# Peptides against a protein of PDB entry 6DSZ: the designs that were tried, part 109

Target 1, 361 residues: chain A of PDB entry 6DSZ
Amino acid sequence: NYVVTAQKPTAVNGCVTGHFTSAEDLNLLIAKNTRLEIYVVTAEGLRPVKEVGMYGKIAVMELFRPKGESKDLLFILTAKYNACILEYKQSGESIDIITRAHGNVQDRIGRPSETGIIGIIDPECRMIGLRLYDGLFKVIPLDRDNKELKAFNIRLEELHVIDVKFLYGCQAPTICFVYQDPQGRHVKTYEVSLREKEFNKGPWKQENVEAEASMVIAVPEPFGGAIIIGQESITYHNGDKYLAIAPPIIKQSTIVCHNRVDPNGSRYLLGDMEGRLFMLLLEKEEQMDGTVTLKDLRVELLGETSIAECLTYLDNGVVFVGSRLGDSQLVKLNVDSNEQGSYVVAMETFTNLGPIVDMCV

## One batch from the design tools (peptide; made by RFdiffusion4, then SolubleMPNN)

Design b2_p15_1_s3 (from b2_p15_1, 7 letters changed)
Fold by OpenDDE base, seed 1:
Structure b2_p15_1_s3 (fold): chain B 361 residues (1-361), chain A 15 residues (1-15)
Amino acid sequence: as target 1 above (361 residues)
Amino acid sequence: SLDEVDKLAEKLLKE
């Protein structure tokens, strides 16, 4: 009996930062295939709190805070379409991860999207949105008393959605998405009606964006709107203002992940396929009426890391670089560059042992 | 705190 001690997964496929263990604690949550690792971020580094086995590969992992909750809840969707909402509870030294709600959201009919599973949460916690299948947008209403995650589908006319987010500051839940049709790539918005279970016309659209537009970033207030990241350009649109930049430095490698640094959405981290780490900066202009508008966008190269699958800003210039292809890293952003012009210093490295090749003997 | 990243961002915006 070879007890093959199944090697623990080391490749990171998702990471999020928030207040999951308490309102005061800053947490790093890491998805490694079927495993969730929970850390507290301390001045001394990452303190492990709990590891949780999931019944399937984690495909979506998002923190959210419903109204009246003191701390964040965790939404998880697996690659087998098992959805759950998890809560951290501590009673003295006893730590429990409680399932507040669960459900299977698989459809019998639908073509699984080639770009994979997308899961998003409305910033006001009204619903979860899922792009699982081409031509369908699945909605899970968020109700505090519902232990069973029930979903419904809304038909999308746009069959080839590339990326989708919920916008901030909208009266109704509003999605913004990049899609491809025979004429190219475009950005569109829809309001989501929970009552009617349909899409209404969104506040804006942008036809004929860059051909390789691949990511949508929803921007918080006061700016609002969205950032669209392509291979050659980064664009901002909020319905009233449009701004585009085409920094030559981003053409060298495709940006593959992003993370918001600050709550107001003035700064983002960007990672590319070569392991380059950038900062995207939103320059503010204060108007005479006290309104804040976007003056300009800047992209600055910070340095090089492992190839990021996911990025998350922690605190005090510390960033977790979750890598699937290489070693994950905890890195420090410095105010002063080194002799090579890098602002990035590796603090810790987490060895990736690579894919467990299940040798089917 | 965002203090270190704020300083970095301010530096990068001045360059």
Scores: peptide ipSAE 0.460, ipTM 0.903, DockQ to the pose 0.874
Fold by OpenDDE base, seed 2:
Structure b2_p15_1_s3 (fold): chain B 361 residues (1-361), chain A 15 residues (1-15)
Amino acid sequence: as target 1 above (361 residues)
Amino acid sequence: SLDEVDKLAEKLLKE
């Protein structure tokens, strides 16, 4: 009887930060295949709170706070299309992860998208959006009284969606997405009508973006709009203002992940395929009327880390680097660079033992 | 107190 001690997965495939355990606690949540790890961020480092086994590989993991919730809820979608909304409850020393809602969102008919599963949440918590299949956008309305997650599909004329986000500051839920057609890559927006279960025309579009445009970042107020990241360029658009930069340093390796540092969207972390860590900075211009507009975009190299699958800014210049290919890291951003010009110092390294090779013995 | 990231960003914007 070979007890194959099933080695716990160590490769990170997602991470998020927020207030999941309480309104006051800062949490780091890490997805490792079927396992969810929950930490409290402390001045001394990461304190483990709970580990949760999921009924499948985690494909989407997002924190959100519906109106009238005191703390964040967790949305999870598995690779088998099982969706759930989880709540953390603690009663003394007893810790429970409660399923507030669940459902299977698999369609019987559809071509699974080659670029994988995308899951997004409206910033006002009106709906969850899912890109699971080509030519479909799935909507899960967020209703507090419903324990069963129900979804409907809206037909998307754009068959090859690369990335999609919900925009901030929109009266109706509005998506912004990069898509590819025979003419190249483009950006479009749609308003999502829950009532009519259809798309309406969005506030803006940008045709013929960079051929390798791969990521959309929704920018919160006061800037609003979106950042589009490509291989050669970073562009901002909000319907009124367009700005593009082409810093030579980003051409060396493809940016593969991002994370917002500030609640106001003034700064982002970017990670590339070589493990370089950048800061994207939105320079503000205050107008005489008190309106804030984007003056410029800057990209600065901070240093090197493990190749990030996901990045999460925690607090006090601490960043979690979730790696699938290498060791995950807790790193500190310093104000002063070292002798090599790096602002990054590794605080802790989490060994990645690689994929569980099913040794069929 | 400004977060260390705020100080870093302020430095980087002045360069």
Scores: peptide ipSAE 0.455, ipTM 0.901, DockQ to the pose 0.648
Fold by OpenDDE base, seed 3:
Structure b2_p15_1_s3 (fold): chain B 361 residues (1-361), chain A 15 residues (1-15)
Amino acid sequence: as target 1 above (361 residues)
Amino acid sequence: SLDEVDKLAEKLLKE
């Protein structure tokens, strides 16, 4: 009896950092197709805690902390539209992943979007938003007492949404999205009314952004607003202030992922299709009234890594580079560059064996 | 601690 130990997936398709196992533990969660790996980040490296099999390919994986929770909960959406909210529970040596809520959010009618599944969570944990189908925005209200994830759709006039995020600091849940129409790409905002199940006019819009604008980053307070990443430009808008940069270095390869370094949104990591790692820096200007405004944006090349599918900052200059096409890495950011001008040093490399062909034996 | 990244960011902003 050859126990063909089914080789575990090695290609990373998502990663998140937060406090999932406890309020104090820093965790790295890695999605590898149908597998979720949970690590504790330690000074010595990654300590494996649990591996969980999911009932499908993980398409969305986001940590969030509802008001009154001591630790983060995990939202997962699979490629088959199974949604769940997971909680980590430990009792002595017994570790359980508890399903707090679940549901299937598939629609009978709708064209699956060509840009894939987008899942976002309101920073105030009022709702989950899903862009699954063209011309629809699905809302899952977050209610603590409901074990069944119920969703409703709001019609979007904008059929070709490229990326979408919830904004910070909004009285009502507010989305910011890049969309394409016959005139080009644009940025728009909508407030989401849970009561009326409709969109209201958002605080701002920006028509005719860069033609290849592909990513939205929601910026926390005090800055607020959003960063829009294109092929040639990076722009910031918050309704009152607009700023754009066009650093020549980003034109060489398309930025494909990002991660926030600081809780205040002053720094981000960016990864491109060539495996270049950048830092995006938000320069602050303190106004006489004590308000903080964005003075400038800077982009700096840090070095090269594996081609990132996802990035996550851990702690103490350590970054996890989740790769689908290459080996995943733990890298250290150094203050001083090496002889090659790189600030990046590989600490650990995780071999990617490629796509596991599910040989149904 | 973000200390190393803070130092790096400060360095990069001065260049």
Scores: peptide ipSAE 0.460, ipTM 0.902, DockQ to the pose 0.867
Fold by OpenDDE base, seed 4:
Structure b2_p15_1_s3 (fold): chain B 361 residues (1-361), chain A 15 residues (1-15)
Amino acid sequence: as target 1 above (361 residues)
Amino acid sequence: SLDEVDKLAEKLLKE
C-alpha cells in the first residue's frame, strides 16, 4: 500500500496581506486550493505560523476588520459555497483558528456565473457581497453576534457582471461593477439597502467603457471612486471626475491581477499574462482648500515576475507574487533599475510542482 | 514601511 502522501498543493490561487494573527503582526495568507497558509512577514522573510485545511477549494479570501476588533478577521468562501469567518487566537503557544461564523450560501436556483465566484466586503464592514449566479447579488449582513452567516439575494438586472467591488466613503454600502450587455461593457453603481433588501440608484454610471474592461478597483479616500482596467485602457471615475489613459505598453498582454500598495490607494501593482509587473500611479493635485483630486494616472513597467494569479504588497518594497502557472515569488522593488531597466529582483522562489495529476489508479 | 516604494514611485513620477 503505497500511501501516496498527497503532495501539498503548491499552485497559489489567492493571497492577502493584513493583521490576522495580531494587531502588530503583518501577515501573508496564501490560498493553495483547499489549504490556507499563514505567515508572519519579518525582516528575515516569511515565518510560517499555521496551515489550515479547508473543506473545499478556496474561492474567496478576504481580510476585514469590523469596528472594535483589534485585528483582522478572515472571510473565506469555498467553491462549494461554504462561507466562514475565521479568527486567529493565540494563548501562549496554543494557536487556534476559530470559526466565528459559518454558513452555506448556495442557491438551488441560479446559473453559476462564467466569470466565477466574486466575493467582496464593504470597507465599513456592513456586509459581504457575493456574485455567485447571474442576475443575483447575495448579501451577507455582518453582525458580531451572529454565528450563522445568513444571506439574502438581490436581483441584478445586469445579468453578465464581469467584476464588482464595494466603493469607499459611501454613506450606504455601494457596489461598482462592470457588466456586459448587447451594446458593450458598462460601469454602474448601486447602493445596497440592508433594510429593504434592494438596490437603490448609485451615485454614478459610465456607459460604453472599453470592450475588454475586466477589473474594478475601488479607490479609498481622498480620491474615492473606482479604477476600471481594460486591455487597452485604464480609467478612473468617482462621479465628478473622469480620467482615462491608454498606455501602449498594456496592450502587449492582458492585465489579470492587481493589488493596492498603500492604504490611501495612490499606487497599485498590476500583473499581466506575460508576468510583467506594473505600477499604477495616481498623481495627486492638491487644491487650495486642501482637497486632493486626481491629476493623472500613470502606468510604469517595473519588471518581470512569474505570471501572477495574485499580488500582494508586503512591506519595504517586498511583493509576494502568487502564481498558479509558475513558481510563486517574493520580489523586491528597487528604486534604481538594473542594466535591463528592471526594478524587480527575485528574493525567494517557491517551487510550483504543478497540478497533481491524480493518477486514479 | 513604504519608504522604498515611495522613493520608487517618486522617481517614476519624475520621469
Scores: peptide ipSAE 0.450, ipTM 0.901, DockQ to the pose 0.863

Design b2_p15_1_s4 (from b2_p15_1, 5 letters changed)
Fold by OpenDDE base, seed 5:
Structure b2_p15_1_s4 (fold): chain B 361 residues (1-361), chain A 15 residues (1-15)
Amino acid sequence: as target 1 above (361 residues)
Amino acid sequence: SLEEVDKLAEKLLEE
């Protein structure tokens, strides 16, 4: 009887930073297939707090803070469409992960999207949005008293959604998405009516974006709007202002992940398929009336890391690089470049032992 | 703190 000690998964498929354990603690949460790892970020490094086994592969992992919560809650969706909202609770030395709400959001009828599961949360915590199936947008209303996550579908006319986010600063929950049709890729917005369970016309659209536009970043106030990342270009649109850059350096490899550094969305980390780490900078122009407008976009190469599946800024220039293909890393961003011109230094490396092949013996 | 990132970003914008 070889007790094959089931090797713990090491490939990272998601990471998020927030205040999950307390209002004061900075946490790093790491998804490794069916496993959730919870760390506290300290000046000394990552302190492990808890590991949680999930009933399926984690497909979505997002922190959110509803009104009146002192700390973040965790939304998880599995690849089998099990949804839950988790809360961290500590009572002395006892640590519990409480399920506040759960539900299965699988549809009996629908074509699973080839681009996988997308889960997003409204910045005002009014709803969760899910793109699970082509031509459907699933909405989970966020109500405090509901232990059961109930969802409804809204039909999307756009069958081939590439990426979708909720926008900031919208009176009603508003999605921005890249979609593909026979004419190319486009960006569109919809307002989501919880009451009527339908889409209303959103504030803006941008037809004929770059053919390889693949990512939407929702930009917080004061800028608002969205950044659209392509293979050759990065564009900004907020309904009133449009900016585009085409830095040659991004053409070398596809940007595959991003993370917001600044709460106001002035800086983002970008990771590409070659493990290059970039900073996207939103240059501000302060108007005489005190309004802040976007002046320009810049992309700067910081250095090289493992190929990121996910990125998250922690604190003090430290970034977690979650890798599926390679070793995950803690890296430090330095003000001064090294002899190679890199601003990135690896602090810690977490060995990726590869996929757990469930050898059914 | 964003201080280090701010300094880095400032440097990168000056180049």
Scores: peptide ipSAE 0.546, ipTM 0.938, DockQ to the pose 0.892
Fold by OpenDDE base, seed 1:
Structure b2_p15_1_s4 (fold): chain B 361 residues (1-361), chain A 15 residues (1-15)
Amino acid sequence: as target 1 above (361 residues)
Amino acid sequence: SLEEVDKLAEKLLEE
């Protein structure tokens, strides 16, 4: 019996950047099916720190920093609904990934959503939200002393949620989501009450958005609000201000992923199904009272990469392009374009050997 | 740092 050492997965399903190993270290975390790879970002490139095997395919991977933590914690949800919160601990040369909390969040009743699993974390770390099933929003309260991840469901009247995020700067945890009904696609907000375990009316809604609106980006302060990305348009709404653009260049291919560059949400990377990399820019206008408002939205083509499943800005103009269909890449954003008009240069390529087709013979 | 991205963004906004 030749134990063919099963080839390690190479297709990237998710990536995130943050401070997981320490407050000072910049980390890149990469999800490859059941494996988590942890790197430190250095001036010389990616330094591998640890690989961790998970008990299932990683479906959600998010970094978050609860109040009073010096570094980020990692939330993971698997495709089999196993949830955990992980902490990095180093003692000298000994490296341990500790499970702070875990739980199974599977429901006995519910239709799994066709658009897959969505997991989001409140920016103030009050809760985790999960869209697992149609017509249900699952909430995991974040409590420091709780080693068991307990969840409850809130009924969602909107049965076909396309995407959902928590908003920034809200007194109560507030979700913003795109949903589809017989009349089209719409954007709605709800406040989430942990005490009453119900939705309250959110601050705003936008009916009849673009028919192919597919992604919500929560925008940090000072802008606040959300960006809605469609096939033909990109819109901003914060309850008080609405702005829409329809750049012809985005009609050529569907935008499939995004990543925030700036902590203040002034710039985003966008990737489409053709491997085009864009920058979305939020132009600021300073008011006489010192308030910052959105003046305009711009989309600029940077260049071409592998088809991104996920994007994450690292540092110094370096971007990790996580690809499921092609080779993942480290790319450099340059101030000056090359002879082809591209601002993107590949620094390193990580070979994707494709899906291991388990030929069940 | 965001310095390189800032310079890139400035250039892109001027075009």
Scores: peptide ipSAE 0.550, ipTM 0.939, DockQ to the pose 0.889
Fold by OpenDDE base, seed 2:
Structure b2_p15_1_s4 (fold): chain B 361 residues (1-361), chain A 15 residues (1-15)
Amino acid sequence: as target 1 above (361 residues)
Amino acid sequence: SLEEVDKLAEKLLEE
């Protein structure tokens, strides 16, 4: 009986930042296949707090704070469609990860989407949305009293959803998504009625976006709306304002991940398939009535990192670069560029030993 | 703090 000590997974497939351990602590949570690693972000670096084994590969990992919670809760969905909401509890030296709610959200009928699992949370914590199968949008209502995660499906006429997010500042939960049809790629919005369990018409749509439009970023207030990222262009739309840029620098490699830096959505980090790190900047224009509108979009190259599967801004210009294909990194953003024109300095590197090849002996 | 990022962003916007 060779107890092959299964090497711990090192490839990162997700990361999030928030206040999970306490209201005051800044945490980095890292998903490595079936393993969740929890760190506290300190001035001295990452302090490990807890490792948690999950009952499957983590496919979705999102922090959210329901009204009246003092700290963030963690939503996890596995590749086997096991959903849970986790809470961190510490009593002295005893650390427990409590399951607040759980459920299996697998459907007996449906074609699993080729682009994989998408999970999103309404900014007002009214629901979780899941794109698991073509032509279906699954809704999990968020109810505090229910330990069982119950879901229902709404039929989506758009069969090939590329990406989907909940919008900010909407009276009803509203999704914005990129989809593909025989005519190309398009952006559409729907309001989600929990009461009627149906879609209502959303505030806006944009037909015939860039053919390679792949990501939706929901923008917080005061801007609102969404950013759509393609291969050649970055566009903004909020129902009233449309703006598009086509910076030549993004054509060299596909942008594959993003992370919001500012709570107000003024700056984002973008990572491409070559490991280039960009900043997307939203320039503000203050109107005479005190309203803030988007004046312009800018994209600036910061430097190079490992190829990011996920990015998360921590604090004090420090970014975690979660890599699946290479070594994960902590990097520092500097105000001044180095001799090579890079604003990025690697602080720490985490060796990726690659996929555990099940050597079928 | 966003102070360092603010300074970086200001610099990048002035270029």
Scores: peptide ipSAE 0.549, ipTM 0.939, DockQ to the pose 0.888
Fold by OpenDDE base, seed 4:
Structure b2_p15_1_s4 (fold): chain B 361 residues (1-361), chain A 15 residues (1-15)
Amino acid sequence: as target 1 above (361 residues)
Amino acid sequence: SLEEVDKLAEKLLEE
């Protein structure tokens, strides 16, 4: 009886950075199938704090900080539609991950979306939004006193949503999404009414975006709005300003992940299917009245990494590259390029042992 | 710190 010690999953399917263990600690949280790994980011590297087994494959993992919380809470949704909000508690040496709220958000009716599960959190922590099924947008109101995550559905007329985010700086929770119809791909916004449990018209729309527009990035204030990433183009829209770039370099491989580098959303990391790492830069123009507007978008090749499933900026130019297909990495962004023109140096590599081929004996 | 990224970004924007 060889107890095949179930090898811990090594493929990364999600990562997030924030202040989960304390207000002061910078954490890296890594999702590896059913496993959540929690690290503290230190000058010496990643310090493991705790590993948590989840009751299913992690499909969504997002940190958020409700008003009056000293540290971030963690929202997790599993592929089996189990939702929870987790809190880190430490009392001396005792470390507990507390479930503040939980619920199952599965519907008995609906077609699971081909693009998979999307989970998003309103920047003002008013709600969680879930795109689980075609033609439905699920809302989980965030209430501090609710131990049970209650959800309701709003009908979404757009049946084929590609990606969706909550926008920043909106009076009401507002989603921005790319969808496909017979005429192509489009961007639309909706306000979400918690009271009426319906969508209201959002501030803007952009019809006929690039046919392969695949990702929405919500941009914080002062810019606001969203970035739409395609295969050939990157566009920005905020209801007033529109800007598009089509850098030839991004045509070589599809961008598959992104991460905001800084809180103001002026810079993003982009990863493509070849493991190329880019920086997307939002160039600001300061108006005479002190308002900041978007002047231009720039995309710059930084170098090559493992093929990223997820990216997260840590600190001091260090980036975690979470890989499903290859080894995950800690990489350093350097100011000066090497002889090959790369600004990226691998600091640490985390071996991906690949899928355990269940040799069904 | 964003210092390293700031310096990198500045360099990249000057090119």
Scores: peptide ipSAE 0.548, ipTM 0.938, DockQ to the pose 0.854

